# Peptides against a protein of PDB entry 6RO1: the designs that were tried, part 75

Target 1, 216 residues: chain A of PDB entry 6RO1
Amino acid sequence: LGKEIEEYIHKPKYCLPFLQPGRLVKVKNEGDDFGWGVVVNFSKKSNVKPNSGELDPLYVVEVLLRCSKESLKNSATEAAKPAKPDEKGEMQVVPVLVHLLSAISSVRLYIPKDLRPVDNRQSVLKSIQEVQKRFPDGIPLLDPIDDMGIQDQGLKKVIQKVEAFEHRMYSHPLHNDPNLETVYTLCEKKAQIAIDIKSAKRELKKARTVLQMDEL

## One batch from the design tools (peptide; made by RFdiffusion4, then SolubleMPNN)

Design b2_p17_5_s1 (from b2_p17_5, 7 letters changed)
Fold by OpenDDE base, seed 1:
Structure b2_p17_5_s1 (fold): chain B 216 residues (1-216), chain A 17 residues (1-17)
Amino acid sequence: as target 1 above (216 residues)
Amino acid sequence: SEAAERAEKRLIEVYPE
């Protein structure tokens, strides 16, 4: 269900209005999970479909991502790689195709005007980490229906299924279900998605909030 | 315009120190 939602939210027609500088976004590229990064800007690139010759515009978002230092040394020949769990990494501005955005947050950071200095880029990492501390249940997500305005009936059905599942889970604790094994496998993935959606909805119903980061 | 308005309404602004 989470993957199905992702297939909608990463479409340019839905997400572009929300890709303002400072927007928190999650980036995944194949097996590489960069986690949360910060939008710097986006651009539309002219492209032509190889098979049809039709115009197929590409949307590239520049995202400040925590990258491995090793990948930066080879940046001329290799794509950026996410920082290893045991390393500090370095924040780098990475051009990312918009469809690689796996999540979009309601959180928007103020970012330095000049991101050329390493210290300015690393300060943004501190800001991300502080946001994560402020939201222990996960960084708030944009609601694809209420916030992003996606009208697709397929998505609405997915959301309804998630909500129905969540309601059942909380109304009837899973430990009372004798068919726990079948429920658990479906529930772990769906439960995480449901939690993310619920968290997002709660935060989005609140008025615009300004957070000051005292530990930065 | 409506999408832009939604984008602004759905912001949590974080000020780094």
Scores: peptide ipSAE 0.051, ipTM 0.714, DockQ to the pose 0.515
Fold by OpenDDE base, seed 5:
Structure b2_p17_5_s1 (fold): chain B 216 residues (1-216), chain A 17 residues (1-17)
Amino acid sequence: as target 1 above (216 residues)
Amino acid sequence: SEAAERAEKRLIEVYPE
């Protein structure tokens, strides 16, 4: 269900208006999970569909991502790889196809005007980390309906299914599960997370969803 | 799309010439 929602969110017709500089986005490319990065810019590229010859524009977003230092040495020939959990990594501007955005946050950061200096790029990592600390239950997401204005009935049905599933999980705990306490704890935690995210999202909306480090 | 055009107007060059 989450993946089904993602299939709507990453469509250019929906996400492009929200890809402003400083927007937090998640980038995932197959097995490579870069986690949260920050939008720097995006571009539209002309593309021709190989089979139809029809013009199909490609959208590339430049995202500051935490990359492995090893992958950067070969960046001329190899795609950037995400930093390993045990390494510091380095923040790099990586061109990413828009459909590789797995999530878009309601959070938008102020970023340095010049991202050429390593220190300026690394400062953005600190900002991401501070946002993550502020939101221990997860960085708040844009609502696909309320924030992004997606009117697709298919998406609405998916969301309804998710909500119904969540409601059923909360209303009908598996009373016969010997791990009931664990399930309850997980459900309560999830419920609290959802509430916290919703609250945080509302606060961010009031703050125009733009955060400075001193405001975190 | 109109959405894309509106978004393009919001682009900021991060790298100075």
Scores: peptide ipSAE 0.023, ipTM 0.640, DockQ to the pose 0.079
Fold by OpenDDE base, seed 2:
Structure b2_p17_5_s1 (fold): chain B 216 residues (1-216), chain A 17 residues (1-17)
Amino acid sequence: as target 1 above (216 residues)
Amino acid sequence: SEAAERAEKRLIEVYPE
């Protein structure tokens, strides 16, 4: 269900208005989880579908991501890899296809005007870490309905299912239904997204306060 | 941004299955 929500959120028609500079986004490419990064800008590229010849615009977001230093030393043709948990990594501006955005935060950061210096890029990581400290339950997400304005009935149904599941989990101890564990694991991702959405709504005011800290 | 253009960039792509 979390993945189902992601399928809506990463669609250009929904997410592009929220990809302003400084927006926190989560980037995942297959098995590579870059975690939270910061939008620098986005661009629209003309793309032609190979089979139909139809114009299919490709949207590329430049995102400051924490990358492995090892991957940066590799050929320029190789894709950047996420920093390992045990390494500091280095913040780099990485072009990312919009559909690789797994989450969009309600939080926006102020970013340095010049991102060429390593210190300026690393300062953004400190800002991300500060946001994470302020939100121990996770960085607040944009609400797909209330914030992003997605009116798709399919999404509404998904959210309703998540809410119903959450309600059931809170009303019934999870430990009593072994099927709830499997559903819980799948629904933990779902419930976590729903919790993240609900938490995001509740903490939207707090997220604005975090933005004010970047002014300090 | 000009700053982003001057930064090292590495494209993240999803390869077709």
Scores: peptide ipSAE 0.017, ipTM 0.486, DockQ to the pose 0.025
Fold by OpenDDE base, seed 4:
Structure b2_p17_5_s1 (fold): chain B 216 residues (1-216), chain A 17 residues (1-17)
Amino acid sequence: as target 1 above (216 residues)
Amino acid sequence: SEAAERAEKRLIEVYPE
C-alpha cells in the first residue's frame, strides 16, 4: 500500500509544485536507497520517444544526496551510490529522475547558495540529521490529498484501505490467531508505513515550516 | 493539470543540444 501511494506522489503532475529548493525528498533507485536528500533545483528535459517521435518530457531533479566516496571517483562513468552505513559519505548534487522520489517531506531547508564547497554541502547533511533528531518517528511526509491535492479516486481507495486495515488491526485483538507472526511482520511493515503516514500527517500540520539552518 | 502547469512555469527547461 505504501508503494501504491508512491506511484502517485512521484508523478510529475502531482509532485513538481513541491520540488522547491530546500525540500526534503527521499530517493531510491532500484536497490540503492539514498535516504533523505535536499532538492537543489529541477529541470524539464525534452525527450523524443524513439518509436513515435512524440515529445515526452523528462523531469530531472537535482538532489543533494549522501553518496559513497568510492562512487564519486567513478562519477564520470558510473552512477552515484549511496553511502554505506559504516561510512560518513559525502554530500553530492545528483541528477535524479522524478519517478525515483520515494517520499516528499513537508520540511524545507534553507540551503547554501554555493554548493560547490564540500563544507557547504556537508552542512546540509548536518541540517538533515538535525531534522531527523527532531522527528524521531520519521521525517514528516506531505499528505498526498491534503497537501499535494491529489484527487485521484485510486489513491483515495488505497488510503481508505489503509485506514480500514489499521482500524481492524486495532479493533480485533488478534491474540489468538496462530498466523500472527507472518501477519504481524507484514502488518508491522504496513502498520509502520501507515503509522508513519499518520504520524507524518500529524507532524505535517506542525511542520509546514521552512527551517532555517541557523535554527537547526 | 493546473498544478503541473504552475510547476512548469517554474521549470528550468533544458533542451538537448
Scores: peptide ipSAE 0.017, ipTM 0.575, DockQ to the pose 0.036

Design b2_p17_5_s2 (from b2_p17_5, 8 letters changed)
Fold by OpenDDE base, seed 1:
Structure b2_p17_5_s2 (fold): chain B 216 residues (1-216), chain A 17 residues (1-17)
Amino acid sequence: as target 1 above (216 residues)
Amino acid sequence: DEAKRRAEERLIEVYPK
């Protein structure tokens, strides 16, 4: 279900209005999960389909991502790789195809005007980490229907299924089977996280929240 | 435009102190 939602949100027709500088986005490229990064800018590139000659515009978003140090050494020849869990990594501005965005947050960070200095880029990492600390249940996502205004019936059906599942799990905890309880408890935790995220999003409808970070 | 406006209304802005 999450993957199905992703297939909608990464489409340029839906996500481009929300790719403002400072927007938190999650980037995934094949097996490489960069986690949360920050949008710097985006651009439209002309692309011609090789077989049809039709113009198919490509959208590239520049995202500040935590990259491995190895990526820095090979930056001229190799694609950026995500930092390993055990390394600090370095924040780099990486051009990313828009379809590689796996999530878009309701959070927008202030970013330094000059991202050339390493310290300025690393300060953004500290900001991301602080946001993650403030949202232990996960960084809040844009709602594809309420926030992004996606009208696709397929997506609506997916959301309805998720909501129905969450409601059933909440209203009818299968208390009678201990083994099912464990699976359901894990699913409930996931569902509760989703509900908590949705609730947090609803609270955000009422007011624009400005978060000031002391450790920046 | 409307979707963008709604998203902006729900925007959490984080600034360094």
Scores: peptide ipSAE 0.110, ipTM 0.738, DockQ to the pose 0.600; fails the geometry check
Fold by OpenDDE base, seed 2:
Structure b2_p17_5_s2 (fold): chain B 216 residues (1-216), chain A 17 residues (1-17)
Amino acid sequence: as target 1 above (216 residues)
Amino acid sequence: DEAKRRAEERLIEVYPK
């Protein structure tokens, strides 16, 4: 279910308006989970479909991501790799295809204008960590319907299923349905998205104010 | 434009120290 929502939110027609500098986004590339990063900018690249010759624009977003220091040594030829859990890593600006965005937050950070200095990039990591501290249940997500304005009926059905599942989980905590684990992982992701949406809506109603980092 | 406006209205801004 989380994957189904992801299939909508990562589409350029939906997400591009929300990819402002400082927007928190999650990046995942196959088995590589970078976690939360910060949008720097995005660009439209001309792409020609090999079969039709039709112009199919590719969208590349530059995202500050916590990368493995080892991957940076080979950065000229190899794709950046996420930092290991036990390493500090280094924040790097990584070009990411928009379809690799797994989540978009309602949170937007102030970022330094010059990200060339390592200290400026690492300061953004500190900001992300402060946000994570403020939101122990997870960084709030944009609501794909209410915030992103996605009108797709398929998505609405997915959200309804998530809400129904959440309601069942809260109403019947003892449903040991073994299919609940797979459905729970999918529905936990969806429920987490829906909870994150509801919590984000509640917090957004409260957070009309700029959160100061000192209040985090 | 409207989506962007909504995004801005729903924006939690956090500034570093």
Scores: peptide ipSAE 0.026, ipTM 0.608, DockQ to the pose 0.534
Fold by OpenDDE base, seed 4:
Structure b2_p17_5_s2 (fold): chain B 216 residues (1-216), chain A 17 residues (1-17)
Amino acid sequence: as target 1 above (216 residues)
Amino acid sequence: DEAKRRAEERLIEVYPK
């Protein structure tokens, strides 16, 4: 279910309006999970499909991501790789295809105008880490319906199923149906995304209140 | 345009300390 939501969110028609500079996004490329990064810019590239001659526009978002130092040495020829969990890594601006965005946050950071200096890039990592500290249950996500305005009935049905499932799990703790595990893992991921969105919205509302109180 | 504006208004901006 989480993956199904991702399939909507990463579509250019839905996500492009939210890819402003400073937007927190999660990037995943196959087995490589970069985690949370920050949007720097995006561009539309005209691509012609070699076999059909059809114009298939490619959308590339430049995302400041925590990359392994090893991958940076080969960055001229090889794709950047995510930093290892125990590695400090280095923040790099990486061109990412928009469909590789696994999540989009409601949080938008102020970023330095010049990201050429390493210190400026690393300052953004500190900002991400500060946001993560403020949201121990996870960085708040954009609501695909309320924030992103997605009207797709398929998505609404998925969300309804997740909500119904969550309600049933909380109301009936004892139904350990073993066939539920696979559906549960998918539903738990979707449910967790929905819960994370809802909890994150609540925390975001609280954090806004706190930030507004600190700015007053 | 209005949806984008409403979405922008709902954004939390966090300043780096």
Scores: peptide ipSAE 0.026, ipTM 0.636, DockQ to the pose 0.514
Fold by OpenDDE base, seed 5:
Structure b2_p17_5_s2 (fold): chain B 216 residues (1-216), chain A 17 residues (1-17)
Amino acid sequence: as target 1 above (216 residues)
Amino acid sequence: DEAKRRAEERLIEVYPK
């Protein structure tokens, strides 16, 4: 279900308006999980479909990612690899195809104007880590409907299924409680209140509001 | 298409040329 949502959000027609410099994004490529990085810029590349000759534009986003130092030595010939868990790694600007974005955050960071110095790139890593500390339950995501404005009915159905599944998962541990109905009703009310608060907060914020570091 | 166009108009080059 999460993968199905990803298939919508990484489409250029939906995500490009939200790929501003400083936007937090999650990058995955062929089993390599780079985790959270920061958008620097993006570009449109002309591409010709090999079978039809039809012009299919490719979108490349430059993302600051934590990369293995070993992979950087071979950067001329090999793709960057994510830093190992026990490795400090190094922040590098990596060109990423837009379809490799697995998540887009509501958070947007201020980034240094010049990212050529290593220290400036590493400062961005410190900023990401600070955001992660502020969000112990995970970095907040853009809502694909409310924030990104995706109107696709298929996505709405997927989200409804995810919500129903999550609701069942959270209710499942309570099946052994003799006060199940009361607890369930309270949990449903709490969940509804949480949804209502989240909805109200989104309505109060302009539908495409970027949560900036200064607002944290 | 319109969303793509608007996004392209917001391109910011961060690296000085």
Scores: peptide ipSAE 0.023, ipTM 0.636, DockQ to the pose 0.060

Design b2_p17_5_s3 (from b2_p17_5, 9 letters changed)
Fold by OpenDDE base, seed 3:
Structure b2_p17_5_s3 (fold): chain B 216 residues (1-216), chain A 17 residues (1-17)
Amino acid sequence: as target 1 above (216 residues)
Amino acid sequence: SAAAERAEKRLIEIYPE
């Protein structure tokens, strides 16, 4: 079900309006999970389908990602690889096909104007890590319906199934496993806290949007 | 910390209107 939601959110018609510079996005390429990165910019590339003569637009987003230092040596010939868990890695601007975005955050960061210096790129990693510390339950996601405005009935059905599954997971096991009640109370509390955080953040954003309009 | 305050200023939740 989560994968089915990803199939909607990574479509250019839905995600492009949210790919502003500084947007946190999660990048996954096949078996390579880069984790959370930051959007730098995006570009539209025209690809001619050989059989139709129709130009299918390909969208490439430049994302600042934590990459293995080994992959950087081969950057001219090989795709960037994610940093190993025990590796510090290096933040690099990587061109990513838009369909490789596995998640889009509601969080947007201020990024340095010049990302050529290594220190400026590494400072963004520190900012991502600080965001992760503030969100121990995970970086907040854009809601595909409420935030992204996706009206697709297929997605609505998927969300309803997820909600029904969650509700069943919360309603049915609670009767059979006393440990599940504690988990559900914690999950409901966590979900309510997440909603309250989202609501408080919407209010804080309304307040900060007013403050940033004064600083812009 | 000054870093945390900078991170707070950098945290913009952009909700679409």
Scores: peptide ipSAE 0.049, ipTM 0.607, DockQ to the pose 0.114; fails the geometry check
Fold by OpenDDE base, seed 4:
Structure b2_p17_5_s3 (fold): chain B 216 residues (1-216), chain A 17 residues (1-17)
Amino acid sequence: as target 1 above (216 residues)
Amino acid sequence: SAAAERAEKRLIEIYPE
């Protein structure tokens, strides 16, 4: 269900208005999870579909991402790789296809105007880390309906199914399967986290969603 | 799309030429 929601959110039709400089986004490319990064800018690229010859524009978003040092050495020829768990990594501006955005936050940061200096890029990492500290249950996401204004009935049905599933999980604790208790404890923990995230989102929606780096 | 057109108006270049 989370993946189904993602399939709507990462569509240019819906997400482009929210890809302002400083917007927190999560980037995932196949097996490579970069985690949270910050939008720098985006561009429209002309693309010709090989089968139809029709123009299908590709949208590329430049995102400040924590990359491995190894990937930086070959940045001209090789795709950027996420920092390893044991690595500090380095913040790099990475061109990312918009469909690789796995999440979009309601949080927007003020970023340095010049991101060429390493120190300026690394300062943004500190800001991301501060946001993560403020939101221990996870960085708040844009609501696809309320914030992004997605009116697609398919998405509404997915959300209704999620809500109904959550309601059923709470109303009918399947007490009888011991394997379900471990799954339920994990699901309850995830559900509590999701509730706390929804609460934090509501509070943040009432609060100034644009944070200054000096206020972090 | 109308959304894309609105977003294009928000393009900001971070790197000077």
Scores: peptide ipSAE 0.018, ipTM 0.617, DockQ to the pose 0.065
Fold by OpenDDE base, seed 2:
Structure b2_p17_5_s3 (fold): chain B 216 residues (1-216), chain A 17 residues (1-17)
Amino acid sequence: as target 1 above (216 residues)
Amino acid sequence: SAAAERAEKRLIEIYPE
């Protein structure tokens, strides 16, 4: 279900307005998970579909990513490798195809204007780490409906399925409880708590949507 | 698209292409 949501959010028609400089995004390329990076810039490239000759624009986002030191600086995503868990790595600007964005955060960072110095790039990593500390349950995501404005009925159905599944998961331990009424009440409370958590996360998101590096 | 155009207006070039 998470992957199904991803298939919507990484579409250019939905995500492009949110790919501003400083936006936190998660990048995944096949088996390589780069984790959270920061949008630096965006470009539209002309592409011609080989079979139809139709113009199909290719969207490339430059993302500051934590890469292995073995990776070339400013390498294409195909050549870039993520830092190993125990490796410090180096923050590098990597051109990424938009469909490789696995998540988009509500958080934007103020980034240095000059990212050529290694220290400036590494400072952004410190900022990402500070954001992660502030959000122990994970960096807040853009809501595909409320924030991104996606009107697709397929996505709405996916979200409903996720909510129903979460409700069932929370209810399933309770289905073994012989007191069905208590279970339903607890399920409703858990569902309400989940809504409240989502609402609280949304409020926190609104309050912390834009963070200055100096405040991190 | 209008969305892409809005995104382009927010672009900050940090590295020369």
Scores: peptide ipSAE 0.017, ipTM 0.602, DockQ to the pose 0.076
Fold by OpenDDE base, seed 5:
Structure b2_p17_5_s3 (fold): chain B 216 residues (1-216), chain A 17 residues (1-17)
Amino acid sequence: as target 1 above (216 residues)
Amino acid sequence: SAAAERAEKRLIEIYPE
């Protein structure tokens, strides 16, 4: 169900208006999870479909991502790789196809004007880490309906299924299904994501209230 | 876009410390 939601949010039709500089986005490329990065810019590239000759525009977003230092040495020929969990890594601006965005946050960071210096790029990592500290349950996501304005009935059905599932999980603790652990781990991740969205929306409201209180 | 404007109104802006 999470993947089904991702299939909607990464569509250029829906996500492009939200890909402003500083927007937090999560990037996944096949087996490579880069985690949260920051949008620098996006571009539309003309692409010709090889089989039809039809113009299929490719959207490329430049995302500041934490990359392995090893992959940077081969960056001219090889795709950037995510930093290992035990590695500090280095923040690099990586061109990413928009469909590789697995999540879009409601958070937008201020980014340095010049990202050429490594220190400026690394400062953004510190900002991401600060956001993560502020949102221990997870970085808040844009709501695909309320924030992104997606009207697709398929998505609405998916969300309704998620909500119904969450409601059923909370109302009927599935005590006895041995497959519950895998479903619970996925559903706890999902429910945690949904709770994290709700808590992050509350924390967002609180943080906005706090930020608004600090601006008052 | 109204959605983008709504999203902007819902932005958390975090300044680098």
Scores: peptide ipSAE 0.030, ipTM 0.695, DockQ to the pose 0.544; fails the geometry check

Design b2_p17_5_s4 (from b2_p17_5, 7 letters changed)
Fold by OpenDDE base, seed 4:
Structure b2_p17_5_s4 (fold): chain B 216 residues (1-216), chain A 17 residues (1-17)
Amino acid sequence: as target 1 above (216 residues)
Amino acid sequence: SEAARRAKEREILVYPK
């Protein structure tokens, strides 16, 4: 269900208005999960479809991402790779295709005007980490319907299914279903996603909040 | 749009200290 929502939110027609500088976004590229990064800028590039010759606009967002130090050495030839869990990594501005955005937050950070210095880029990582500390249940997401204005009936059906699933999970004590083990593993992952969505939605109901971060 | 307005109203702005 989370993946189904992702298929809508990463579409340029929906997400572009929300890709302002400082917007927190999650970036995933195939097996590489960069986690939360910060939008720096986006651009529209003309692309010509190789087979049809039709103009297919390519949208690229520059995102400040935590990258492995190893990937930086080969940055000219190889795609950036996410920092390892135990690695501090280095914040780099990475051009990302918009469809690789897996989530968009309601949070916008103040970012330094000059991101060329390493220290300025690393300061943004500190800000992200502080935001994560402030939101232990996860960084709040934009609501795809209420915030992003997605009117697609398919998405509405997905959300209804999520809500119905959540309602069933809370209304029926899971204790009586004998298929608990397989359902638990899938449901724990899905439930965690659902909880994350629900917690994010609850946070989105709050009025515009200004957070002053300590020790940035 | 109304959606964009609502999004701005629910936006969380984070400033450095």
Scores: peptide ipSAE 0.381, ipTM 0.883, DockQ to the pose 0.665
Fold by OpenDDE base, seed 5:
Structure b2_p17_5_s4 (fold): chain B 216 residues (1-216), chain A 17 residues (1-17)
Amino acid sequence: as target 1 above (216 residues)
Amino acid sequence: SEAARRAKEREILVYPK
């Protein structure tokens, strides 16, 4: 269900208005999960499909991502890889195709004007980590309907299914189901997405919240 | 869009110290 929602939110027609500098976004590329990064800028590139000659615009977003130091050595020829869990990593500006955005947060960070210095990029990582501490249930997401204005009936049906699933999880704690561990692992992933949506909805119902880093 | 305006109004802005 989370993946089905992602298929809508990563479409340029929906997400581009929300890709402002400082926006928190989650980036996934195949097996590589970069986690949460920060939008720096986006650009529209003209792409001509070789077979049809049709103009298919490619949208590239520059995102500050925590990358492995090993991947940076070959950055000219190799795609950046996410930092390992036990690795400090380094924050780098990575060009990302917009369809690789798995989530968009309601949170926007103030970012340094000059991201060329390593210290300025690493300061953004500290800010992300502080936001994560402030939101232990997960970084709040934009609501695809209320915030992003997606009117697609398919998405509405997906959200209704997620809400129904959440309601079932809360109304019937599967505590007595022996398949609880497998259901919990799947449900925890789904429930975490659902909780993230619900918590995000609650926080987004509040007026514009300005948080200082000291309040995080 | 109106939705984008509302989203901006509900945006959480985080400023460094």
Scores: peptide ipSAE 0.377, ipTM 0.885, DockQ to the pose 0.622
Fold by OpenDDE base, seed 1:
Structure b2_p17_5_s4 (fold): chain B 216 residues (1-216), chain A 17 residues (1-17)
Amino acid sequence: as target 1 above (216 residues)
Amino acid sequence: SEAARRAKEREILVYPK
């Protein structure tokens, strides 16, 4: 269900209005999960489809991501790699195709005007970490229907299934179902998505909040 | 869009101290 939602939210027609500087986004590239990064800028690039010669616009978002130090030492031709779990990493501005965005937050950070200094980039990492501490249940997401305005019936059906599942789980705890294993495998993936959507919806119902970071 | 306007109204802004 999460992957199905991702297939909608990463489409340029839906997400571009929300890719303002400072927006928190998750980036995944193949097997590489960068986690939460911060939008710096986005651009529309002209692209030509090789088979039809038709113009197919390519959207690139510059995202400040926590990268491994090893990937920075390797040639400028190699793709940036995410920091290892035990590594501090270094924040780098990475050009990312918009379809690689796996999530978009309702949170926007104030970012330094000049991101060339390492200290300015690392200060943004501290800000992300502080936001994560303030949201122990996960960073709040944009609602794909209420916030992003996605009207696709396929997405609505997915969300309805998630909500129905959440309601059933709340009313009938899974521990009471003798078919726990079949339910559990479906539940872990669905439950994580449901938690993310529910958490996001709760936070988005709140009035606009200004958070001051303690450790800048 | 109206949705984008509403999203902006519910936006959480984080500023450095």
Scores: peptide ipSAE 0.376, ipTM 0.883, DockQ to the pose 0.631; fails the geometry check
Fold by OpenDDE base, seed 3:
Structure b2_p17_5_s4 (fold): chain B 216 residues (1-216), chain A 17 residues (1-17)
Amino acid sequence: as target 1 above (216 residues)
Amino acid sequence: SEAARRAKEREILVYPK
């Protein structure tokens, strides 16, 4: 169900209005999870399909991501790779296809105007880490319906199913199900998404909050 | 859009100290 919600959110028709500079986003490319990064800018690339004459617009967002130092050495030929958990990594501006965005936050950072200096890029990582400390239950997400304005009935049905499942999980714990671990892991992932959506809704019901970062 | 306006009103802005 979380993946089904993601399939709506990453569509350009829904997410493009929210890809302003400083927006926190999660980037995942196949097996590579970059975690939270920061939008720098986006561009529309038009590719003419030779056989249809139709312009299929490809949207690319430049995202500041924590990358492995190894991937930076071969950046001309190889795609950037996420930093290992034990690696410091380096913040790099990476061109990302918009459909690879797995999450969009309600949080928007102030970013340096010049990201060419390494220190300026690394300062953004410190900002992300500070935001993560302030949100121990996870960085708040945009609500796909209330904030992103997605009116698709399929998404509404998915959200209703997630909410119903969460309610059933809390009201009728499947403690005796032999597949409990699998169900709970799936339920926890789904519940976490539902909680994140509900939490985002609750946090977004609060007036526009300006967070001043104490350690910055 | 109205949704985008509401999202801006609910946006959490983080400034460096």
Scores: peptide ipSAE 0.378, ipTM 0.882, DockQ to the pose 0.628; fails the geometry check

